Peptides against a protein of PDB entry 4KTY. Designs and how they scored, part 76

Target 1, 266 residues: chain A of PDB entry 4KTY
Amino acid sequence: YVLNDIGVIFYGEVNDIKTRSWSYGQFEDGILDTCLYVMDRAQMDLSGRGNPIKVSRVGSAMVNAKDDEGVLVGSWDNIYAYGVPPSAWTGSVDILLEYRSSENPVRYGQCWVFAGVFNTFLRCLGIPARIVTNYFSAHDNDANLQMDIFLEEDGNVNSKLTKDSVWNYHCWNEAWMTRPDLPVGFGGWQAVDSTPQENSDGMYRCGPASVQAIKHGHVCFQFDAPFVFAEVNSDLIYITAKKDGTHVVENVDATHIGKLIVTKQI

## One batch from the design tools (peptide; made by RFdiffusion4, then SolubleMPNN)

Design b2_p15_4_s3 (from b2_p15_4, 4 letters changed)
Fold by OpenDDE base, seed 3:
Structure b2_p15_4_s3 (fold): chain B 266 residues (1-266), chain A 15 residues (1-15)
Amino acid sequence: as target 1 above (266 residues)
Amino acid sequence: VEQHKLNFNDFLPAK
């Protein structure tokens, strides 16, 4: 989880699982220096750089360009002007070296690109890390742990009212660390995500969230456990907005979100 | 190939 410099990332659809190779290149020239540069840009105190909790949280913020001119600019509109299409990247090295050279965010990434670069960052700094792919991955926009799908009276989705969304797939990272800040048993794999999805205490970042805590429904523990829990275990709540202003729950579907979570053992 | 947001209209529950 630290020494492997090439990996496989799962993507696609739950019924059409695909894999792509990704070169992490954590041992290539300039990559460690770039990771240190990333922490410098984050103005991370030297005392915190030995703490995987702090490092992974900073990394989740800095691998995306939002807030802090971090590494990657995300784009999901299929128009990638002024940069490289996300699908054109084959590894982390070119991205990180471009960032170090230009000192400007690199365009463009989607979840697997963010996860790939973040995986390199973590491994460079001696943190065991892997990429996880979740199919039917929920994006809870209002932190209520459910997907609120608003319907018109005719049964069609009201896109204006519906703020929550679901990815066909989403990739994030798990990093291995002890969690002395949490109760016993919640160390080990921690979910961290550098894809800019939601604001966490002022920045687009996510984690570390205890995988064990999430598996047992404990969402009260730092960091961002409710969001990660929602990604894998949200119910779809179909709500009809009536003309009189009332909301009626028409249906609840607990079977769609988080249908498959995959990671490659190495 | 690329990730995208699903269209909820594609999997609406039966009435």
Scores: peptide ipSAE 0.576, ipTM 0.923, DockQ to the pose 0.897
Fold by OpenDDE base, seed 1:
Structure b2_p15_4_s3 (fold): chain B 266 residues (1-266), chain A 15 residues (1-15)
Amino acid sequence: as target 1 above (266 residues)
Amino acid sequence: VEQHKLNFNDFLPAK
C-alpha cells in the first residue's frame, strides 16, 4: 500500500465495469518535494505533518483547487479547452510536477484523477492508501442521509427542488491509520476524498471517516461520516410535489445507492 | 467512461 507505484482504478458503469492503470510515481524525482510544497501552501504547522489524521484532512483539501489554490481543477462539462482532458492523464507525476513548476492549479481532473493524485500524496508521506470505487455513488447535498427525488404530479422528475444527485461511479481513497480521537476499534481504514463535493467546516474536503464506524452505522464521529455514509447507503425517496405545494412520499428504494463498492485488495 | 451525474428518469419506480 506504500511501495506499489503502479495501480489499477475501477471505473465505468455498474453493468460495464472497467479498469485503468495509474502510475502513482511516489518515488520519482521531485514528487516528495512537491508533496512537501503542497503542505507548505496549506500553511500546515510542522507539528501536524507527522499526524496522518491532519495530513490526510489537509490533503483532501489541497488536492482540489477550491478554497486554497490546490493541485487540481475539476471539470464535468466536457469542456477542457484550457487544459488537459481528465481522461488523458495516465498518472500523478506529470500533474504534481506541473503544479510545482507553475505554482497554479492544474486543469483538469475528475474523481479518479483526484484519487490518483491523492493516493500518491498519501503514499509519499508514508500513509498506506488505496483507491475505492463506488457505483451509484450518492451526493447528499442537504445532509439528511437520503436521496430526495421529486416528481411532478404527471410523474416526471423535477430537478429544481433538490440538489441531491448520484454519480454513475465515484472514486475516493482509504488511508490506514490509528484514530486515538475515536473510540477503540474505529482505527484502520479511513475514507478520505479530495474530489470537491461538499463544504466541510469551511472547506471543500472530506474525511478521515472511519470505515468501521460507517459500516456499523456510527455517523456521529469526525470527520464527515454522515456524508460518506450517504454516498454508500442512502435510500432513494420519491416525493410527489403537488400543485398545492404539499409533498407526499410515494416510494422508497434502498437497492440502488452503493450498488457495488470495489477496491484492489493487494 | 467519464464520471457523470445519473438521470433519475432512468430508474423511476414501477407503478
Scores: peptide ipSAE 0.566, ipTM 0.916, DockQ to the pose 0.894
Fold by OpenDDE base, seed 5:
Parts: C-alpha cells; sequence; structure tokens
Structure b2_p15_4_s3 (fold): chain B 266 residues (1-266), chain A 15 residues (1-15)
C-alpha cells in the first residue's frame, strides 16, 4: 500500500484512451478536517467511523450532493454557468476546501471528479483506494442485470421505453478492506461509487461491493453488487415493442458492456 | 472528453 497524493485517471473512449493527472492531496492542510466534517454532516455515529465498510458507504453517499447536501453536484448537460466545469478541476483539495468553507455543495462534477474526491476521502481516512475506469459502462435502472434497449417497429430506439443507459466511460473507486459481514474470501477490493446513479436503500450511493463476489457472479452480497455487476457485465437486449403491446427480443449482445476496465496499480 | 451517455442508435444490430 503506497499513499500517493497525485494520481492518473483514465478516461475518454475505448479506442482513444486518455489520461489526466489528479491531485488527491490527502495530506494537505484542512483535508482531514474536511473529511471528518463530511462524516459529521452525515451524522455518522462515532462508533462507525472506524469501520471501513460504514465509512466507504457513507462516503459514497456524501461525496455527491444528492439527498444530504454532500460535496459535489453532478452535471452532464454541458451547462456549468453556476460553478466550475468538471474538466477544470485538477484535484480534490480545492473542492474539499470549498465545501468546508461554504458548507454547501460544490459545482460541478462528473464521474472522474467524484472518483477523485472520493479517493481522497478514502485515503485520508486510511482506507487503501484506487480509481477504476470502465469503458462502455452500463447503468441499469431496474436491477435486472441487463440493458433493455427498446426498439420501435422501424428499428429506431424507443427512448421513452428505454430506461437503461451506457456511459462512454465511468470512473468509480475500489477500496481495500476486510468484509466480516460476508463469507470468507470476499474481502479485499470493494467497489464503491460516489457518482449519483441509482438509489440504494434510500440514498444515492453504491457499495462497498465485493469485487471477488462480482467476479464470481455472487450478486446477492451487500452492497449493490447487482448494480456493479451490471456496469461491467450486462448484456444488451434489443427488444421490439410492437403496437399490439407485445415485446420480442430481437438481439442479444454480450460484447459491448465492460469492454475495458483499467486502473493504475497501487 | 466529458462523460456522456451513448446513443444506442449508433450501434444497433444489423437485421
Amino acid sequence: as target 1 above (266 residues)
Amino acid sequence: VEQHKLNFNDFLPAK
């Protein structure tokens, strides 16, 4: 375990992989205080603050502003008039310090910004963490572990019926911890994600989900294993919605989702 | 490159 305060985040397209530097700054002045403040804002019991399972789950919720006035407001509409464009951030320090100073969510972030800030949070609290980038990352909205793409009879996508989506790329975090709440063998790297994607038991949060469990198809283990599994392994199901109300599966594609997963080794 | 949702129309299966 090496604590680096500067990292590299992979992004871009699967056929045009790019890297960007990110300053985590977990040792900078005020950052630890801010991380503690984040847990205070979450009203996290003191007894839970030593548990990486609870800490990572709370961090997953609090790094995004949804539900709880957490750290970052996400925006994906290319309109960033009331804050800093996601691409303008170069590290976690300015974001966290602004949050601590203003006591209001900071605008704006996308996945790598969320992952960067979350990585700082985890590392600052002594949890080994790294950022993972998944190209063609699925977003399953109905927890059926597949991407349901509804087509009109003419073959075009029915956007109204199609609720699932796929990111060109998505960044989340893996945190190293034991999982005494799971069967033996499912400790180690745990997927955690602070980008607000889906509601998990009342809050926009994700994980910790055992990477080993997901790798072996054990999606029944807490937390949010089905969602993370779908991000990397879901099939694309092309369904024609006929005028008579019937649905016909036209095609299944198992090759697109999770086409490439990359992370810098710690 | 910003994160964005892919358009499924760009990779529809052939009939």
Scores: peptide ipSAE 0.575, ipTM 0.923, DockQ to the pose 0.912
Fold by OpenDDE base, seed 4:
Structure b2_p15_4_s3 (fold): chain B 266 residues (1-266), chain A 15 residues (1-15)
Amino acid sequence: as target 1 above (266 residues)
Amino acid sequence: VEQHKLNFNDFLPAK
């Protein structure tokens, strides 16, 4: 994992899976120095820089520009003024070198760009890492582990009653590490996500969350296990908002979220 | 294909 400087990222739709190449470039000139610079910008203590738990968590925060003037600014509105469209990037190198040179966040990224850059960051620092793509990826905004879909009495969706949403696909990273802070058996792959989605204890970051814990329904473990669990295993809850202000659950669908999770094994 | 939020109107359950 650490040695591969080029990879494949899965994207698209669950019924039309696509792949794109991504150059991680972790061995290219200036990239390691940039990763160190990222940790410097995060004001990360030197003592913590050898801890993959701390490093991956800091990385998840710093690869996005929110809170800390990190690497990438996200944009999902199809308007990419004052920057590069997310689809124009082909690898991490140009992004990281631009960040190091300008000392300002680079515009723009979406999930695979964040994941690509984050993968480079992790690999540069000797942390085995891979990109994971989840189709029908839930974004739980209210931490209730479900996707609330509110319907008007006429059956139309009321998008104002919840901020919950579902991505057609979402990419994040898994990083390999021991978790001495967790019970035995919950080391190994840890989900980490640098795409700014939700606030985690004051910052837009996510993870490390034990993949094993999540697979077994253990969402009580740090960090952000409930959010990651929801991304892959939320039920869709269809709620009719009545005129009298009451809410009625009309349907529950446990089959849509996390239909397919794909990662490269090499 | 860019990442985008799905429109729930596209897959509403049948009444």
Scores: peptide ipSAE 0.557, ipTM 0.915, DockQ to the pose 0.897

Design b2_p15_4_s4 (from b2_p15_4, 6 letters changed)
Fold by OpenDDE base, seed 5:
Structure b2_p15_4_s4 (fold): chain B 266 residues (1-266), chain A 15 residues (1-15)
Amino acid sequence: as target 1 above (266 residues)
Amino acid sequence: MEQHKLDFNDFLPAK
């Protein structure tokens, strides 16, 4: 018997797709204990620990350090002097074991690191999970399902007014589970994301959001379906902010966001 | 490769 706990994560650019190996190590010594410790730190009731909906939602919160001193501190400013650069990690085990040992958040992660650790967490707890990479991944800050790009009258981007943003690529997870809290047909793959992007009902967390629901435009279903929908389907709305305070929509581009979504089948 | 935000100035529509 050979256990394969090494995965592949897609990254790079849409026209230059790259892959990196990632060791999940969900069955290595100390990892299950660490996952239980994570749930303990979250003060998760024992009764909820058998519910993949609750577990994945708690995991999405706890894999990031925000709010709750969770596992990973994110950094996107290319300053990693006080920890390990995100690109230096090769798997989840060292991160999780460091967290368990130090009982402090581990520095540093970006999306694929968060996704890698979260994937380990989910798999360790018996939840089928995979990593998904979205190129041109939108980050909607105001939950209006569009990317509002504000322009000065001279045509340059108004960075003060423009709150939304787009990642060159973004990684999150899909977890397989039933959704008895949703109408029939919306179980299966659920999008969950531990990269701290937006606050969801008081915590930086995301999901589980039904992939089927999102696919069919049902953004009213819990959890965070609008945000995930926007990541893959947002239109770019170019708005000229005039000096008189009026806003004029100059252009709409529906072709940029979510150009390619890549994942390995499990 | 690090994850980074795109510069919208690189995606401006033609006037």
Scores: peptide ipSAE 0.586, ipTM 0.927, DockQ to the pose 0.893
Fold by OpenDDE base, seed 3:
Structure b2_p15_4_s4 (fold): chain B 266 residues (1-266), chain A 15 residues (1-15)
Amino acid sequence: as target 1 above (266 residues)
Amino acid sequence: MEQHKLDFNDFLPAK
């Protein structure tokens, strides 16, 4: 079984799909050592390093710098002071080698950078992995499986009350593994995400979540299935906050979130 | 293109 060390990542808008090349470089000098170093920094038990469930979950935590001084610092403010703009990266190798050399988080990344580095990590450790791009990707902030958009009485968005958000696009990873911890049929592709979005049991991590489970609406299975489900299949709920303190649902839109999910075939 | 959060004001439902 041969793994590709160069890939394509989809990004842009749903009506203007774009692609960018990404060099994973999982076979380049120092990369495997760096992946092992990442697991060492995570203080991962040796016994767990052969378990793709544990490895992918640790990877989702460690590829981002939050909580544990992992690999990448995210930035979305379009300033990127004190580092490299996310768009300047062309592959995982420079990022991982800088992390190994400096022993400090590398600045900066956005979703495709996180996904690219995470893909390298997974593939380097023998876990089949691919990058998935979701257009109109929801970020459920309060774990209620819907996007709550609060409106003023004049119809404008109340940004103060509106905590949920939607990415124009978002990239994460799918890793192939068996799931003996889940019912039969929920192995195979598992969604894992290293972009820091929400806490999962105390850490910014996500997955592995069974893609099959999510497709069938089963969000009760570990890990983080509700969050991943919301990313691809949450309704937009437009709520008007009345002066009397009541909330009125003005509209429900089930058509915007997860309009297109695309991945390059391995 | 950088990843960014959408402005909900850009796709409000018609009243």
Scores: peptide ipSAE 0.583, ipTM 0.927, DockQ to the pose 0.894
Fold by OpenDDE base, seed 4:
Structure b2_p15_4_s4 (fold): chain B 266 residues (1-266), chain A 15 residues (1-15)
Amino acid sequence: as target 1 above (266 residues)
Amino acid sequence: MEQHKLDFNDFLPAK
């Protein structure tokens, strides 16, 4: 999880799973220095740089450009006028070296690009890390641990009543570390995500969230466990918005979100 | 393949 410099990232649809190679390049010239530079830009104190909890959390913030002029600018509008289309990247090296050289955020990324760069960052700093792909990945925007789907009385979706959404697929990272800040048993793999999705205590970052905790329904533990839990286990709540302003729950679907979670074991 | 938000209209429950 540290020595492999080439990986495979799963993407596509749950019924049409695809793979792409990604070169992490954690051993290439200038990459470690760039990772240190990233932490410098984050103004991370030296004492915290040896703590994988702090490092992974800072990394989740800094791999995206939001808030802090971090590494990557995300774009999902299929218009990449001022940079490189996300699909054109094949590895982390060019992105990180461009960031170091220009000292400006690199355009553009989507989830697998963020995850790829973040994986390099973690591995460079000696943190075992892997990429995880979740199909039908929920984006809970209001922190209620459910996906709200509002319907008009005619059955059409009203997209204006919620900002909740579901990705066809989403990639994030798992980083291996002890969690002395959590109860015994919740160390090991921690979910961390650098794709800018939601604000976490003032910054677009996510994790580390204990995978074991989430797996067992413990969402009360830092960091961002509710959000990660929602990504993989939200129920779809179909709500009819009546003309009189009342909301009626018409259906609940507990089977759609997180249909498949894939990660490389080797 | 780029990731995208799903259209909820594509998987509405049957009436």
Scores: peptide ipSAE 0.580, ipTM 0.921, DockQ to the pose 0.882
Fold by OpenDDE base, seed 2:
Structure b2_p15_4_s4 (fold): chain B 266 residues (1-266), chain A 15 residues (1-15)
Amino acid sequence: as target 1 above (266 residues)
Amino acid sequence: MEQHKLDFNDFLPAK
């Protein structure tokens, strides 16, 4: 996981799975230096740089430009006039070298770009890492572990009330580490995500969240386990907003979110 | 292919 410099990222639709190559380039000239520069920009102390928990959490914050002028600016509006379209990137090297040279955030990224760059960052620093793709990936906006879909009385979605959303697909990373801060058995793969989705204790970052903890429903374990749990296991709650202001749960669907989770296996 | 938010209207439960 650390030594492989070329990878495959899954994307597309659950019924039309696609793959794209991504060059991580963790051994290319200037890339390690850039990763160190990223940690310098984060003002990360030297003592923390040897701790994969701290490094992965800082990395999840710094790979996105939110809050701290990190590496990548996200864009999902199909307007990329002031930079490079997310689909034009083929690897991490050009992005990281541009960031180091310009000392300004690079435009633009979406989930697989964030995940690709973050994978390079983790591997450069000796943390085993892989990219995970989740189809029908939930975005819980209010941390209640469910997708609240509000409907008008006519059955149409009330977009004003419905704040939660679902990605057709979403990519994040899993990083391998021990978790001495958690009970025994919850080390190993940890979900980390650099795509700016939700604020986590003051910054747009996510993880590390124990994959084992999430699989067993232990959402109380740091960091951001509720959010990651919701991405893969939230129920769709269909709520009718009545004219009198009352809300009635009409339906619950536990089958749509997290239809398929794919990662490259060695 | 860019990622995008799904329209919940496309998979509403059958009434």
Scores: peptide ipSAE 0.593, ipTM 0.929, DockQ to the pose 0.895

Design b2_p15_5_s1 (from b2_p15_5, 8 letters changed)
Fold by OpenDDE base, seed 4:
Structure b2_p15_5_s1 (fold): chain B 266 residues (1-266), chain A 15 residues (1-15)
Amino acid sequence: as target 1 above (266 residues)
Amino acid sequence: MPQHKLDLNSFLPPK
């Protein structure tokens, strides 16, 4: 998990799973220095740099450019005029070295690019890390642990009534660490995500969230466990918005979100 | 393949 510098990232559709190679390059010249520079840009206290909880949380914030002029600018609109299309990246090295050289956010990334760069960051700092791909990954935007689908009276979706959405796939990271801040048994793999999705206590960051806690439905533990739980286990709630302003739950589907979660032992 | 949001209409049964 620390020594492998090339990995495989799963993507595509649940019924058409695809893989892409990704070069993490954590041992390449300048990469460790860049990871230290990232923590410097985050103004991270030296005392915290040995704590994987703090490091992974800072990394989740800094790998994205939001809030703090971090590493990567995300783009999902298929318009990449001012940078490199996300699909053109093959590894973390060029991205990190560009960031270090330019001292400006690198354009552009999507989830696997964020996850790839974040994986390099974690591994450089001695934190065992892997990439996880979730197919039918929910994005709960209102922190209700549901994927709300609003319907007009005619049965068509009203996309304006919620910002909840579902990714065809989403990649994030799991980092291995002890969690002395959590009850016994909730150490081990922690979900962390650098793709800017939701604000977490003032910044676009996510995790570390205990995978064991999430698996057992314990979403009360820091950090961002409800959001990660929702990504993998939200129920689809079909709600008809009536003309009188009332909402009626028409259907609940507990089978769609998180249909497949894949990770490779790398 | 780019990451993309699914069309929520695709979750609905055909009319």
Scores: peptide ipSAE 0.585, ipTM 0.927, DockQ to the pose 0.719
Fold by OpenDDE base, seed 5:
Structure b2_p15_5_s1 (fold): chain B 266 residues (1-266), chain A 15 residues (1-15)
Amino acid sequence: as target 1 above (266 residues)
Amino acid sequence: MPQHKLDLNSFLPPK
């Protein structure tokens, strides 16, 4: 994992899975220096830089520009007038070198760009890492572990009340580490995500969340396990908002979220 | 292909 400098990222739709190559370039000139610079910008204590738990959590914050002038500015509005469209990037090297030279956030990224750059960051620092793609990836914005879909009395979605959302696909990373801060058996792959989605204890970051804990429903374990659990396992809760202000659960659907989770084991 | 939010109305059964 650490030694592979080219990867494949899955994207598209669950019924039309596509792949794109991504050059991680963790051994290219200036890339390791840039990763160290990222940790310097994060004001990360030297004592923490050898701890993959702390490093991956800092990386999840710093690969996005929110809060801390990190590496990448996200854009999902299809307007990229002041930078490079997310689809134009082919690897991490140009992004990281631009960040290092300009000392300003690079525009623009979406999930696979964030995941690609984050994968380079982790691998540069000796942390085994891979990219994971989840199709029909939920975004639970109130940490209740479910997708609340509010309906009008006519059966259409009430967009004003419905705050949760679903990505067609979402990419994040898994990093390999021991978790001495968790019970035995919850080391190994840890979900970490640098795409800015939710605030986690004051910053837009996510993880590390134990994949084994998520798999077994242990959402009480740090960090951000409820959010990651919801991304892959949320039930859709259809709620009719009645004119009198009462809410009625009309249906529960456990089949739509996390239809396919794909990762390449290289 | 860009990442985008799905139309939640597409999850509903046909009327």
Scores: peptide ipSAE 0.594, ipTM 0.931, DockQ to the pose 0.772
Fold by OpenDDE base, seed 3:
Structure b2_p15_5_s1 (fold): chain B 266 residues (1-266), chain A 15 residues (1-15)
Amino acid sequence: as target 1 above (266 residues)
Amino acid sequence: MPQHKLDLNSFLPPK
């Protein structure tokens, strides 16, 4: 989980699982220096740099360009005119070295690119890390642990009212660490995510969230456990907004979100 | 394969 410099990332559809190779390159020349540079840009104090909780949280913020001119600019509109299409990247090294050289965010990434670069960052700093792919991954926008799907009176989705969304797949990272800030038993794998999805206490970042805590329904523990829980376990709530302003729950579906969570055992 | 948001209408049963 630390020494492997080449990995496999799962993507595609739940019924058509695909894999792509990704070169992490955590031992390549300039990569460690770039990771230190990233923490410098984050203005992270030296005392915090030895704490994997703080490092992973800072990394989740800094691997994306939002808020802090971090490493990667995300793009999901299939228009990549001012950079490299996300699918063209094969590893983290070129991205990190470009960031270090230009001192500007690199274009462009999607979830697996963010996860790949973040995995390099974590492993480079000696934090065991792996990439996790979740198929039918929910994006809860209002932190209510639900996927609220608003319907028009004709039964079609009201896109104006519906703010929550579902990714066909989403990649994030799990980082191995102790959690002395949490109750006993909630150390081990921690979910961290650098893809800019939601604001967490003022910044686009996510985690570390205890996988064990989430698995047992404990979403009250720092950081961002409700969001990660929602990604893998949201119920779909179909709501009809009536003209009189009332909301009627038409249906609840607990089977669509988080159909498959996959990670390579290397 | 690019990551993309699913059409939420596809989650609904046929009308």
Scores: peptide ipSAE 0.586, ipTM 0.929, DockQ to the pose 0.780
Fold by OpenDDE base, seed 2:
Structure b2_p15_5_s1 (fold): chain B 266 residues (1-266), chain A 15 residues (1-15)
Amino acid sequence: as target 1 above (266 residues)
Amino acid sequence: MPQHKLDLNSFLPPK
């Protein structure tokens, strides 16, 4: 989880799983220096740089360009006119070295690119890390732990009212660390995500969220456990918006979100 | 393969 410099990222569809090779390159020239530079750009205190909780949280913020001119600009519009299409990247090295050289965010990334670069960052800093792919990954935007799907009276989705969404797949990272800030038993793998999705206490970042806590429904534990929980376990709530402004729950589906979670074993 | 948001209408049961 630290020494492997080439990995496999799962993507595609749940019924047609695909794999992409990714070169992490954590031992390549200039990569460690770039990771240190990232923490410098974040103005991270030296005292915190030895704490994997702080490092992973800062990394989740800085691997994306939002808020802080971090490493990668996300784009999902399929244009990519002023940079490199996300699918053209084959590893973290070129991205990180470009960032260090230009001192400007690199264009463009999507979830697996963010996860790949973040994995390099974590491994460079001695944090065991892996990439996780979740198929049918929910994006709960209002932190209610549900996927609220609003329907018109004709049964079609009301796109204006429906703000939550589902990714065909989403990649994030798990980082191994102790959690002395949590009750005993909630160390180990922690979910962290650098793809900019939701604001977390003022910045687009996510985690570390205890995987064990999430598995046992302990969403009250820092950081961002409700969001990560919703990504893998939210129920689909179908709501009819009546003309009088009332909402009626028509159906609940607990089977669609998080159909498959995959990670490479060592 | 790009990551994309799913059409939520595809989640609805067939009419």
Scores: peptide ipSAE 0.595, ipTM 0.931, DockQ to the pose 0.783

